# Peptides against a protein of PDB entry 2AUS, part 18

Target 1, 323 residues: chain A of PDB entry 2AUS
Amino acid sequence: ADIKREVIVKDDKAETNPKWGFPPDKRPIELHIQYGVINLDKPPGPTSHEVVAWIKRILNLEKAGHGGTLDPKVSGVLPVALERATRVVQALLPAGKEYVALMHLHGDVPEDKIRAVMKEFEGEIIQRPPLRSAVKRRLRTRKVYYIEILEIDGRDVLFRVGVEAGTYIRSLIHHIGLALGVGAHMAELRRTRSGPFKEDETLVTLHDLVDYYHFWKEDGIEEYIRKAIQPMEKAVEHLPKIWIKDSAVAAVAHGANLTVPGIVKLNAGIKKGDLVAIMTLKDELVALGKAMMSTQEMIERSKGIAVDVEKVFMPRDWYPKLW

## One batch from the design tools (peptide; made by RFdiffusion4, then SolubleMPNN)

Design b1_p9_7_s1 (from b1_p9_7, 4 letters changed)
Fold by OpenDDE base, seed 2:
Structure b1_p9_7_s1 (fold): chain B 323 residues (1-323), chain A 9 residues (1-9)
Amino acid sequence: as target 1 above (323 residues)
Amino acid sequence: MKELYELID
């Protein structure tokens, strides 16, 4: 998520009308909730689906979805997209994850050997999905971006791990245990990051949400519930972005593909086939789509389909039809 | 790493 992408300006004279749209920081509370994502601290015990169902009950919502399943016993960062933002989970599912794990070894191993072997698991690993996974049981490669050993206490190894989406930490620990020759199991697991969502001041509990919703509905205090819900635009911070003219916004909001003349600025390094976020000049999310051109092609060409629009988020009436 | 794959079959 921390990849700083260069911004290339294609039209430096493009202006935006301040009367159109609803910037992420200027949404009325009801609209903010309709286009919101909660950075939830999932408790250990319930499934991710049970937690989403509870949030829907607490906040009186019709729809919600989560940005990547945590096992019942696993706590920590679970992004929950609300109402009109529910489909933004498509951007979060493929995002990298970070965990803190406690591994218990089934035998005594020298600390130097533990450190050496765990370092060899950085990079590409082959995993078999767990039997209980909804994922088809096929051998698959996954990236381990980093392993940081935090503490070693005899047979207990506390470590931080950054991984590609869908890496099973339980399977990683099993393979580390086999490589050490003694076997190992996952004692504890917490997710500390899911793409742009991390352990920070935006992390909230189910209890916080109950209290904050009560303060709004009974006391008229919206401040707490407003802070507890992030704008849906937070859920696309890790994606490459394309910013469009005001004149293109309503067409894209109606489900039209983005054409090259509508582009004002864009991130460097977009490849054909990438998932991209289409943004207004006020940093409002219009849609998610598939890039049909590279960044270079979007700069050099005067015409053509730049993005195949897959998911529209913006209402059709926020910007006028200028065609 | 190669030897670990023979043990998982």
Scores: peptide ipSAE 0.008, ipTM 0.437, DockQ to the pose 0.012
Fold by OpenDDE base, seed 5:
Structure b1_p9_7_s1 (fold): chain B 323 residues (1-323), chain A 9 residues (1-9)
Amino acid sequence: as target 1 above (323 residues)
Amino acid sequence: MKELYELID
């Protein structure tokens, strides 16, 4: 959900030195790649792991990782985090997903009944993970945020569905078919969204990446490869954020926990235990961590640990030590 | 809350 989070300012006098850090829009091309995420249009056929291996070969990378597995036959939005950004995928795993699915019914059903029954699958559903899942086959609740029927052609139902992470669309379609009394199966599936990554102008193919890398290396044109790679900060847009003083950045970059005096501004609605992004005043990602306080406690308190820092991304030398 | 049991055939 594009939850517009209110921003609460705690220190309105806090300034940032323009000479420190590398804002997402001002990284040299090599540094941009080192801290990049590709919004890949995964083709049908290969595994998500094979696609990541191909990207590493195309772009001459040592490390990469994906923001959530797509099955071999499933196409669409696969975020691929590069090099030093590889671990940002942990922010994308719990993020909501959207799909467009084609459901084939095994019998004739009136359109009014199809629409009525599918609307009843919005909200909380109980699923078993499929046999091929690496996840223990325990009953689990998942949220269906919305179902939008796009087209009904006889026994074929094209629909958009927004779901909680790890909802199985194949299982959803099977149970819709049972509720309709005729049975159904998933004919086609495409992922159209993974958290902040969607079908937009940033979506690129493997062929685009080959061409854009060639334009950079052989022709000296960096514009295309620069646009094809998003800054790692894109992968945390859906998280609650805490912005910190320049004097706190180097400490957090060394793995120190964020204390309350380091906070300049923060999003409303942070709860204890939430995954949060720690940002500079230039919107650079310093670290991911676990909130140890609510937003309200971070405002009211003068001291204490606000965030338990779990993963640092920023290099230790981008900001000076001011302690 | 709809219970989605995979009926094991």
Scores: peptide ipSAE 0.008, ipTM 0.454, DockQ to the pose 0.014
Fold by OpenDDE base, seed 4:
Structure b1_p9_7_s1 (fold): chain B 323 residues (1-323), chain A 9 residues (1-9)
Amino acid sequence: as target 1 above (323 residues)
Amino acid sequence: MKELYELID
């Protein structure tokens, strides 16, 4: 769910110098790539790791990482963070996912019963991780946010499902099949969403990346490769944000914790312990960190550590040292 | 380039 978070302004007079930093929309192409995330349409067949390795080869990159494994047979939305953005994938791992799944039933079931039973799987479900998962095989609860049946054709049920991170759709389908009394298996699965990344105009194939890189390197046309790569800030859109003064940016970029005086505006509903994105007033990602205060405490306090900075993304030199 | 296309298909 795109949870719109209220923005609370703490300092309404805070301005930003247009000469400092590199806003996500104004990065030179090389810098855009260095701080990029590809919304990749992962093909069925390869592992997510193989696909990341191919992207590194295609784009001549030293490092990249993906925002959450898709099984080899699963296609669709795989966010791939590039170079200096590679560590932003940690913001995507806990993000909600959406899938379109084809469930094949092992027997005939009336459509009304299919619809009724699948609706019962909305909400909290108990799952056991699959045998192939490196995750401890303990029973765990996961949220199914919604199930939308798209089509029922005899024994084939096409549905959209929104789920909490680490929900196994194969296991969901197995349990639906058991509840229907006939059994079922996952015939097809496509991921249509991973947090802020969805199946939209930003979704690109590996072939697109080859062609777009060629157009840039051989023909001098950067437009395609620029559009194929999203700014790293996209990968944190789903997080609560704290926007900081220009004078605080360089300190945070050096790994200093964010103190309360540095805050200009912030999202409502931040709790102590939440993962938060520290942003400039130009919506540049400075760092990820752990909230040490609630939103209310960050408003009411005049001093103290607001965010324990865990991961810096912004270079140290984009903003001047103003201390 | 040819080897890369053959690996993606």
Scores: peptide ipSAE 0.007, ipTM 0.479, DockQ to the pose 0.678
Fold by OpenDDE base, seed 1:
Structure b1_p9_7_s1 (fold): chain B 323 residues (1-323), chain A 9 residues (1-9)
Amino acid sequence: as target 1 above (323 residues)
Amino acid sequence: MKELYELID
């Protein structure tokens, strides 16, 4: 998520009308909720589905969805997209994850050997999906971006791990235990990051949401519930972005594909087939789509389909039809 | 057998 992407400007004279749209910071509270994502601290015990059902009850919502399943026993960062933002969770599926894990070793191992072997698990690892996975149990490669040992207490190893989406930490710990020659199991797990969502000031509990909703409904205080809900644009911060002309926004909001003439600026390093966020010049999310061109092709070409629009988020009436 | 809950993240 922290990849600073260069921004290439194609049209430096493109202006945006301040009367059109609703920038993330200027949404009325009801509209903010309709296009919101909660950075939830999931408690241990309930399923991710049960927690989403609780949020819907607390906030009186019709729809919500989560950005990646946490097991009942696993706590921490669970992005929950609300109402009209519910489908933005698809942007979080390919996002990297971070965990803090407690590994229990089944025998005594010198600390220096633990550190050396765990360092060898940084990079590409071969995993088998668990037995109950809806994913066919084929051998798959996954990236471990980093392992940071936090504490070693005898047979207990507390560590931070950054991983590619769909890496199973339980399987990683099992393989580390095999490499150490004593075996190991996962004692505890907390997710500390899901793409752009991390343990920060935006992390809220179910209890916080109850209190903040009551402060809004009973006392008329919007501040707390407004801070507890992030704009849906937060859920796409890790994606490559394409910013479009005001004249292209209504067409894309109606489900038209983005053509090259509509592009004002874009991130470097877009490849054909990448998931991209289509943004207004006010940093409003219009749609998600599949890049049909590279960044370089989008710069060099004067015409053609740049993005195949897969999911529209913006209402059709926020920008005028200029076609 | 403790049910292997799958972290499908």
Scores: peptide ipSAE 0.014, ipTM 0.496, DockQ to the pose 0.032

Design b1_p9_7_s2 (from b1_p9_7 with H5Y E9S)
Fold by OpenDDE base, seed 3:
Structure b1_p9_7_s2 (fold): chain B 323 residues (1-323), chain A 9 residues (1-9)
Amino acid sequence: as target 1 above (323 residues)
Amino acid sequence: REELYELIS
């Protein structure tokens, strides 16, 4: 998620009309909720689906979805996309994750050996998805981006781990235990990051949501619930972006594919097949789509389909039809 | 509010 992407400007003269759209920080509270994502601190105990159902009850919502399952016993960062933003979870599912894990070793191992062996698990690992996963139980590679040992207390190893989406920390710990020769199990797990969502001032509990909704509905105080909900654009911060002309926005909002002439600026390093966020010049999310060209092709070509638009988020009326 | 607190606790 921390990959700074270079921005290549294709049209340096492109301007945006300030009267069109609703920039993330300019949405009325009801509209902000309709296009919101909660950085939820999921408690241990409930399933991610139960928590989503509770959020829907708390906030009187018709629809919501989460950005990647946490097991019942696992706490921490669960992005929950609301209402019209519900489908933005598609951007969060493939996002990297970070966890703090407590590994319990089943035997005594010298600290130097623990450190050495855990360092070998940085990089590509082979995993089989657990039986209870929605994922086909085929052996697959997953990347461990980093392992940071925080504390070693005898047989207890507290560590931070950054991983590719769908890496199973329980399985990682099991394999570390096997490599150490003593065996190990996952004692505790907390997710500290899910793509752009992390443990920060935006992290809120279910209790916070109950209180903040009450303050808004009963006391007329919207500030708390406004802060507790992030704009849906937060959920795409980690994606490569393509910024489009005002004249292209309404067409894309109607489900038209993005053509090369509509591009104002774009991130470097887009490959054909990448999930990309189509943005306005006001950093509003118009749509998610599949790149049909590389960044280089989008720069060099004068015409053609740049993005196959898969999911429209922006309402059709925020920008005028200029066709 | 209390019912919601009981539900989520």
Scores: peptide ipSAE 0.269, ipTM 0.904, DockQ to the pose 0.816
Fold by OpenDDE base, seed 4:
Structure b1_p9_7_s2 (fold): chain B 323 residues (1-323), chain A 9 residues (1-9)
Amino acid sequence: as target 1 above (323 residues)
Amino acid sequence: REELYELIS
C-alpha cells in the first residue's frame, strides 16, 4: 500500500542552497548511474544473482545488488541498485511485494467456492519457509494484504496478490489447493511490485539495457540510459523520512548520528527502532538509519540523537561543513 | 553488443 505519511514541519523557515548537492533530477549521467536503481524486468530462467552479474557487465559496473530474490522461474520486478546505491537494497528487502500468479487446480471446483476460499487467505497466514531458502525453517506468520482474482478458467486461476516480504506464493497456492480439497500448484509467477518499484514505464529488460548503454557510449545519446535508471531515492520512497538542514548534511554524510536540532521536517508515525531515510531539503538521500526517538520525541525534544546512522549514501563533499 | 545479447538470451 502506498501509505501516505503526514509531513510535520519543525522549521518552516529552513531554506536550502541551490548550489549544494545533486538533486535526483539534476545528476550528470555518470553520477546518476553511480546513484541509480534499475527497475528490471527479470526474465524467467536466470537466477537473480546471474542477472545482477549481467547488468554489471552490460553497464561496466564494479558493484550492484538486488532488492529481493526472485526464483529462476519467476519473472518481473527486480530492483537492481548500482554502484554507490548498492546498499539501498536493504530498504527494499522488508518491503511489501505484489505478484500475479497462475494457480492450477488438480480437480474441478465451483467458481463460487474458489472465490470464497481464496478470500479466507487474506490476512495473517502461517508459513514454513521452503528447504531451499537461507531462512530458518520455523513456522512464521505472514500478511496477505489482498487477493484479487483476475480470471478463472476451469482449473486455472489467475490472481493478483499483495503480500508481506518473504511470503512464499508457492506455499500459499499449495495451502489454497488443500483448502479447496483438490490440491493445487503454482504454474506461473510474476512479481509486479517490490515496494516502490512496480510495472510501469520505468520497467526495462536486459536487452533494453544493452541497447541503451550502446546508444550512450557509441552514439552519445544519454536519454535512454538516463530513463532506464531511477535515482536511488526511489528505493526509499516507502520509508518514513526525516529532512535535515543543509548544515547537518555534511556531518551525517561523514557518518555522524542525526541530532534533533538538524531536523527540518519529518514524517508522522516514526517509532523508535524504525528504519528511516535521512533526506536533504532537495529530497536527496543522505543516509539510512535507525530511529532512536519517535516522531513526537523528535518534535518535543531540543537535543539528543534522533537517528543512529547505519548507512551513508551521499558523498562527503556535496555539502560544505558548516561547523 | 552481439556477445551481450547472446549472454542474456
Scores: peptide ipSAE 0.268, ipTM 0.904, DockQ to the pose 0.818
Fold by OpenDDE base, seed 1:
Structure b1_p9_7_s2 (fold): chain B 323 residues (1-323), chain A 9 residues (1-9)
Amino acid sequence: as target 1 above (323 residues)
Amino acid sequence: REELYELIS
């Protein structure tokens, strides 16, 4: 569930100048692309890196990055951050994932037993990363948030699974098969969610991108390519947010840490060490940073460093220097 | 466009 984070207002009188910045809905098409993220339906076959390279070629981009690797044979939701937004993928890498998987059992098992055993895999599981993973091959705990069995047809089990980032569904299926006593393998896998990106009207193919770019460049129709690219702010929707005064925006855009007086409103439940999104009052992403205070400390204190700014996204000139 | 279609197919 998208846990709606409570918003605590510190300064109810804070206003924003409508002439400053570029709200996500008001960016010219070129600027929208520069600060964009594509909710790509990755086809089976290519690597996630090949797909990113193709998007760069299709859209004539210098830089792009993806929000978490899909194996070549795995299809579905691959967020691809563009140009100046490329580093927003750091917010997506730790985000939860959802998959639909087809598990093939190597023997006959009663449906009731399948359902019972699969339910036991909800919660914490121990996994070893596969050899092909760039991750150190150490045993690690991962969370399975939910398993929803969609269909059982003899030895074929179709299920939806929500997991912590870097959970290996192939390994999960292998362990389920062992627990069932017959063994199992992953027949098919599709990613249906990566943090705030899901299967919805924003999901586009590589072919769609070719067509939409052509319509823009050759026919002067920007509407399709505009719709196919989400603002980078979409890639941080799942993060706790801190909204800042117009007078603080330029300083943060220059790489200054956010201090408590700059805060207008913030989400509840921020802990020290959390990754947070620093936003303008127009919901523009200024920067990502590490919380140096809890939400409560940010409310109670009149001064101090609230956020250690790690990555600036906003250009330095969108807001005036007011210091 | 056709070259890009062939590349991504």
Scores: peptide ipSAE 0.249, ipTM 0.898, DockQ to the pose 0.863
Fold by OpenDDE base, seed 5:
Structure b1_p9_7_s2 (fold): chain B 323 residues (1-323), chain A 9 residues (1-9)
Amino acid sequence: as target 1 above (323 residues)
Amino acid sequence: REELYELIS
């Protein structure tokens, strides 16, 4: 998620009409909610599905969806996409995750050995999905990006871990315990990051949402609920982006594929098959799609399909039809 | 509001 992507400009003369669209920070409160994502601090106890149902009741919503399941006992960062933004969760499901975990060892192990063995689990690991997962129980590789030991107190090891999506921390701890020769189990788990969503000033509780919605509806104060909801564009910050001409926006909003002439600027390092975000020059999310060309091909070619558009988010009327 | 607090607690 933290990879700074270079921006390559293809058309330095492209301008945008300030009268068209609704930039993320300029949406009326009702429209902001319709295109919003909550960085929820999920409490331990409820399922991720129950929490989504409660948010729909609290905020009087028809639709919502979460950016990756947390187990009932697991707390922390759960992105919840609202209403018209609900399908933006498809960008968050494959995103990297960070956790803080408490591992309990079943025997005494010297601290130097704990540190040495845990460092060997950085990189590729082999996992079998647990029985409770909707995923087929086939052996698969997963990446552990980093392990940071925070504290060692006798048999209790507190650590931060960055992992590829669908890495099972419970299984990782079990394998660490086997490698240490004493066995181990997961005592506690909190998710501290899900792609662009982390523990920061945007993290809110269910109680905060009840209060902030009340302040808006009963007291006429929209500031709190406005801050509690992030624009849907936050949910795609970790994706490679392609910025398009005003003249291409309405076509893409109608479900047309993005062609090379519509591109104003793009991130470096796009490969064929990558999930990409199509943006306006005002940083509004138009659509998600599959790259049909590399960045280099999109620069060198004058024509062809650059992106196969899979999911449109922008309404069809925000920009005029210029075809 | 109270009913919502009871639901989420």
Scores: peptide ipSAE 0.248, ipTM 0.898, DockQ to the pose 0.817

Design b1_p9_7_s3 (from b1_p9_7, 3 letters changed)
Fold by OpenDDE base, seed 2:
Structure b1_p9_7_s3 (fold): chain B 323 residues (1-323), chain A 9 residues (1-9)
Amino acid sequence: as target 1 above (323 residues)
Amino acid sequence: YEELYELID
């Protein structure tokens, strides 16, 4: 999520009309909620689906969705996309995750051996999804980006782990326990990161949301609920971006594919088939789509479909039809 | 108890 992507400017003279659209920082509170994502601190106990249902009740919403399931016993970062932003979760599902885990060993192992063996699990691992997973129970490779041991206390090992989406930390701990020769299980797990969402000042509880909604509805104080909800654009910060002309925005908002002439600037390193965010020059999310060209092809070509638009977020009336 | 793993949608 923290990978800074180079920005290549294709049209340095392109301007945007300040009267069109609603930049993320300038949305009225109702519109901000309609295009919002909550960085929720999920409590242990409820399912991710139950938590989403509670948020819908608390905030009086018709729709919401989460950016990757957490098990009932697992706490921490659960992005919850609201209303018109609900489908932005498709950008978060494939994003990397970070956890803090407590592993309990079933026997005594020297700390030097624990550290050595856990370091060997950095990189590619083979996992089998659990029986209750919605995913087909096929062996699959997953990346462990890093393992940081925080504390070792006898048989208890506290560690931070960064992983590819769909890596099962319980399965990782089981395999570490087997490699140590004594066995192990996951005692505790907290998710500390889901793509661009992390443990920071934007992390809020269900209780915070109850209080902040009350302050808005009963006391007329919008500030707290406004800060508790992130703009949907936060949920695409980790994606490669393509910024488009004002004249192309309404067409894309109507579901037209993005053509090469509409591009003002874009991130380097886009490959054909990548999920990309189509942005206005005011950093508003117009749509998500599949890149039909590389960055280089989008620079070199004068015409053609650059992005197959899969999901539109922007309303059709925020920008005028200029065709 | 097959402990529920993170259901990836």
Scores: peptide ipSAE 0.018, ipTM 0.614, DockQ to the pose 0.032; fails the geometry check
Fold by OpenDDE base, seed 5:
Structure b1_p9_7_s3 (fold): chain B 323 residues (1-323), chain A 9 residues (1-9)
Amino acid sequence: as target 1 above (323 residues)
Amino acid sequence: YEELYELID
C-alpha cells in the first residue's frame, strides 16, 4: 500500500531559484538516461544479471544495476537503474513486493478449506532460506501483507500476494500445501510490483527498448525512449522525504551531512535509523541517508545533524556553493 | 522439477 505520508512544513517562506538544478521532468534526454530507471518486464529464461547486461548493450551504457533478483524462470517487474542512478537500487531492496503465483495442489481440497487456510497465512510467517541463497540459512520471520485468491480450478490456485522483501513464495506455497494436508508446489510465478514500480504504462520489454533506442538514434525521435525511462526519483517515492533549502543542496552534494537549519519540509513518522531521501524544493534527489533524528526532533530542534548522508546522486555543480 | 530457488536478495 502506498502509505500517504503527511508533509510537515518547517519553513513556509523558503523559495527556490528556477535557474538551479534539473527537475525530473526537465532533463535533456542524455541527462535523463544518466539518471534513469527502467521498469523492465523481465522475460522468463534469462537471469536478472543477463538482462542488465543486455540493457547496457542496447542503450550503450557503462553501468547499470537491478532492484532485486528474479529467478531465471520468473517474469515481471525488474527495476533497472542506469549509469549515475545505478546505486538508487539500494532504496528498492528493502521495499515490499507483489507477486501473482500459480500453486498446484497434490490432492483434492474443498474450495472453502483452501480459502480459509490461505487466509491464515496473512501476517507473520517463519521461513527457511533456500539452499542456494546468499543469505545464512537461519529461520527468519517475514510479513505477508495480503493474499488475494484470483481463481481456483480444481488443484490449481491462482493468487496475488503482497510480501515483505526477501519472502520466498515457493516456501510459502510449500507451507500452505502442508497446512492443507495434501502438499503443494509453485507452478508459475510473476512479480507484479517492486516498491513504487508496478505493472502500468511504464512497464517495457527488452524489444521495446531496442525499438525506442533505434527511433532516437536513427530517426531523431526521443519521445519513446524518454517515456520508457523513469527519473531516478521514482525509485525513492516509497521512502520518507526531507526537502532542503537551495543553500544546503551544494553542501549535501559534496557529501556534508544535513543539519536541521537546512530543512524546509519533511514527512511525518520518520524515526531515527530510517532510510530517507533528501530532496530539493524541485523534487530532485540529492542524496540517500540515515535519519539521526525523528520527525518531531527535526521540528523542535534548531541545530544538529538531521541526516547522515550515505549516498550522493546529484552532481556538485547543479546548485551554487553558498557556504 | 528443477528447483526454482528464489534468490530474493
Scores: peptide ipSAE 0.019, ipTM 0.621, DockQ to the pose 0.033; fails the geometry check
Fold by OpenDDE base, seed 1:
Structure b1_p9_7_s3 (fold): chain B 323 residues (1-323), chain A 9 residues (1-9)
Amino acid sequence: as target 1 above (323 residues)
Amino acid sequence: YEELYELID
């Protein structure tokens, strides 16, 4: 998620009309909420679905969705997309995750052995989905990007782990315990990252949301609720982006596929089949779509379908029809 | 042990 993608400029003369659209930083509070994502600190206890239902009640929302289920006992980063932004969660589901886990060993193991064995679990691992997983019970590979041991206290091992989406930390800990020869279980788990959402100043609790909503509705103070809600564009920061001409925005907002002439700039390394974010020159999310060309093809070609538009977010009236 | 697992919906 932190890999700065190179930006290739295709049309250096392309300008944007400042009167069109609503840049993420300039949305009225109601519109900001309609296109918002909360970086929620999910408490332990409730399900992710219950928490989403509570947010809908607190903020008087019709729709919301979360960027990847956390178990009831698991706390931490749960992105909750609001209203018209609800479908942006599809960009977050495949995003990498980070956790801090407490592993309890069922026997005594020398620290050097713990460190050595845990390092062997960096890379590709084979996992079996649990019985309760909505995913078909097929063996699957998952990537462990890194394991950072934070503390070892006898049989308790606190560690940070970065993983591919849908890696089961409980299963990882079980396998580590088997490799250590003593067995282990997951004592505690907190999610510290979900794609572009992490533990930072944007992380808010349910209590914060209650207070901030009251400050807005009762006292007319918008500042707190505005800061508590991130623009939906935050939820696509980790995706490769394509920035389009003002003249192409309305067409894409109507569900037209993006053609090569509409491209102003784009990230390097887009492959055919990649999920991409289509952006305005003001960094507004227009749509998500499937790349039909590579970055190189989008540069070299003068025509053709660059992106198959799958989900439009931008209203049809933010930009004029210029076709 | 109810293996609680993150469900990717």
Scores: peptide ipSAE 0.017, ipTM 0.617, DockQ to the pose 0.031
Fold by OpenDDE base, seed 3:
Order: C-alpha cells, then structure tokens, then sequence
Structure b1_p9_7_s3 (fold): chain B 323 residues (1-323), chain A 9 residues (1-9)
C-alpha cells in the first residue's frame, strides 16, 4: 500500500467541470454510505460473514462485502464495502496485510536464535494452502515483507509481520517453530492492516456503528456516521491509477473500455495485466479494470485500448455523454 | 484446535 507511484501527465491542459460527479468529500450522507467502506475492528468470536450481516442490519443495507476473511478468533482490520461500493473489495483482496501475532514455542530457545531464525523468514517463503481453502493445494511462494519482534517472554514471541495477500500466519509460525527445532503454534492473531486500511482514527467497532447510526436517525447528527464510513476511493489508494477526461467518464461508466485518448494522467510502472483504478480528475472512482498496455505504451501510443473495464462503480448519469 | 484458516474467498 505504501508504494509511492510517480504521476505522469499526458494532457496538462485537461480541465474538469466542477458541476459533474460527486467528489468523495462532497457526497450527501446517503450517497456517501452507498459508496462507502467501513474500516471495521472485527471482534474475536464471529465470522467475517456474520459481521458483514450485522453491519447490513445495523445500517439497513441491502449489500455489503468484506476485503478479506478473518478467522472467527482473529480480530482487527476488516474493510467492509457497502452497497454500490461492495465490489471494491476486489481491490483489497490482493493487497498486502499486516498482523500482530503471538507465537508460542513448544520448547526453550535462546533469544538470539529466535531473532536470527525469524529474520531468515523475511523474503520469499514456500507455503502449502490449508485444506479448507478454495485454492488448489499446490505449494506456493509468498512474500514476507518484514518481521518485527515486539517482545520475547520465554516461549512467547510477540511480533509484527507484513505479508503478501494469502500468506497464512499460522503456517508461517509453524515453519518458524520447525526451524527453531522445538515447534510452535499461533496463540493469538490480530490484523493491523489490510492494504490502505490500518489501525488509525478511522477504525470503528460494531458498537460505534450502532451508536453513530442512532445519532443520525434519531438525533439528526450525521457527523459520526460520516466519519465512520470512508469513501470507496480509499479502497483503491494502493492501486495504480489512470485519470481520465470528463468526456471519457460517461463511456467508462457505461462499461466501455478506456482508450488511450481518454487518459489525462497515469501512474508510472503500470504493466500489462495489472489491476488499475480509473479515476476522474476529481479523484472519483469510475471503474476497476485490467491494464492492456504498460504506462510507457499508454504514453507513446495515440490510440488503442488502455484498460479493459471490468467493474464499474460510478453511476451513468454523474457525467454527461460527450460523444 | 480447529485450524480456522483465513478463508481466502
């Protein structure tokens, strides 16, 4: 999520009409909710699906979805996309994750050895997906971006770990235990980050949502519920972006592929096949799509399909048809 | 311990 992406400007004269669209900061509360994502502090106990069902009930929603399952016993950051934003979770599934884990060792190991061995697990690891995963039981590589040991108390090791999506912390701990020669298990786990969503002032509980919804509906105070819900654009902050002309927005909102002439600016380092966010010049999410060109090709070419549009979020009427 | 695995949907 923290990848700083250079922005390359292709059309420096492109302007946007302030009367068109609904920028994330200017959505009426009802519209904000319809295009919202909650940074939920999932409690331990319920499944991620149960929690989503509760949010739907609390907020009187028809649709919601989460940005990556947490086990019932696992607490912490669960992004929950609401209503028209529900499908934005697809941007969060491939995003990196951070956890704080408590590992319990099955034997005594010198602290220096614990530190040395855990450091060796930074980088690429080989994991076997668990039996219950829909993922083929093939050995797969995953990246461990970092391991930060927070505390060692005898056989208990508290650590922070940043990982590629779909890295199993339980399996990591098992392998660390094997490498230490004594075995280990995961005692506790909390997710502290899911892509752009982290433990910060935007993190809210189910109780907060109940209270904030009540304050809005009964007392007419929308401030709390507004703050508790992030704009869906938050869920794509970690993706490479392509910003398009106002004249291209309606076409993309109708499901047309983005062509090269529609591009105003774009992030560097887009590769063919990358998931990209198509944005307006007001940083509104129009659609997600698959890059059909690299950044360089999108700059050099005058025509062609730049993005195969897969998921449209923007309503068709926010921008006029200018063709 | 039921291996509660993160269901990667």
Amino acid sequence: as target 1 above (323 residues)
Amino acid sequence: YEELYELID
Scores: peptide ipSAE 0.017, ipTM 0.615, DockQ to the pose 0.033

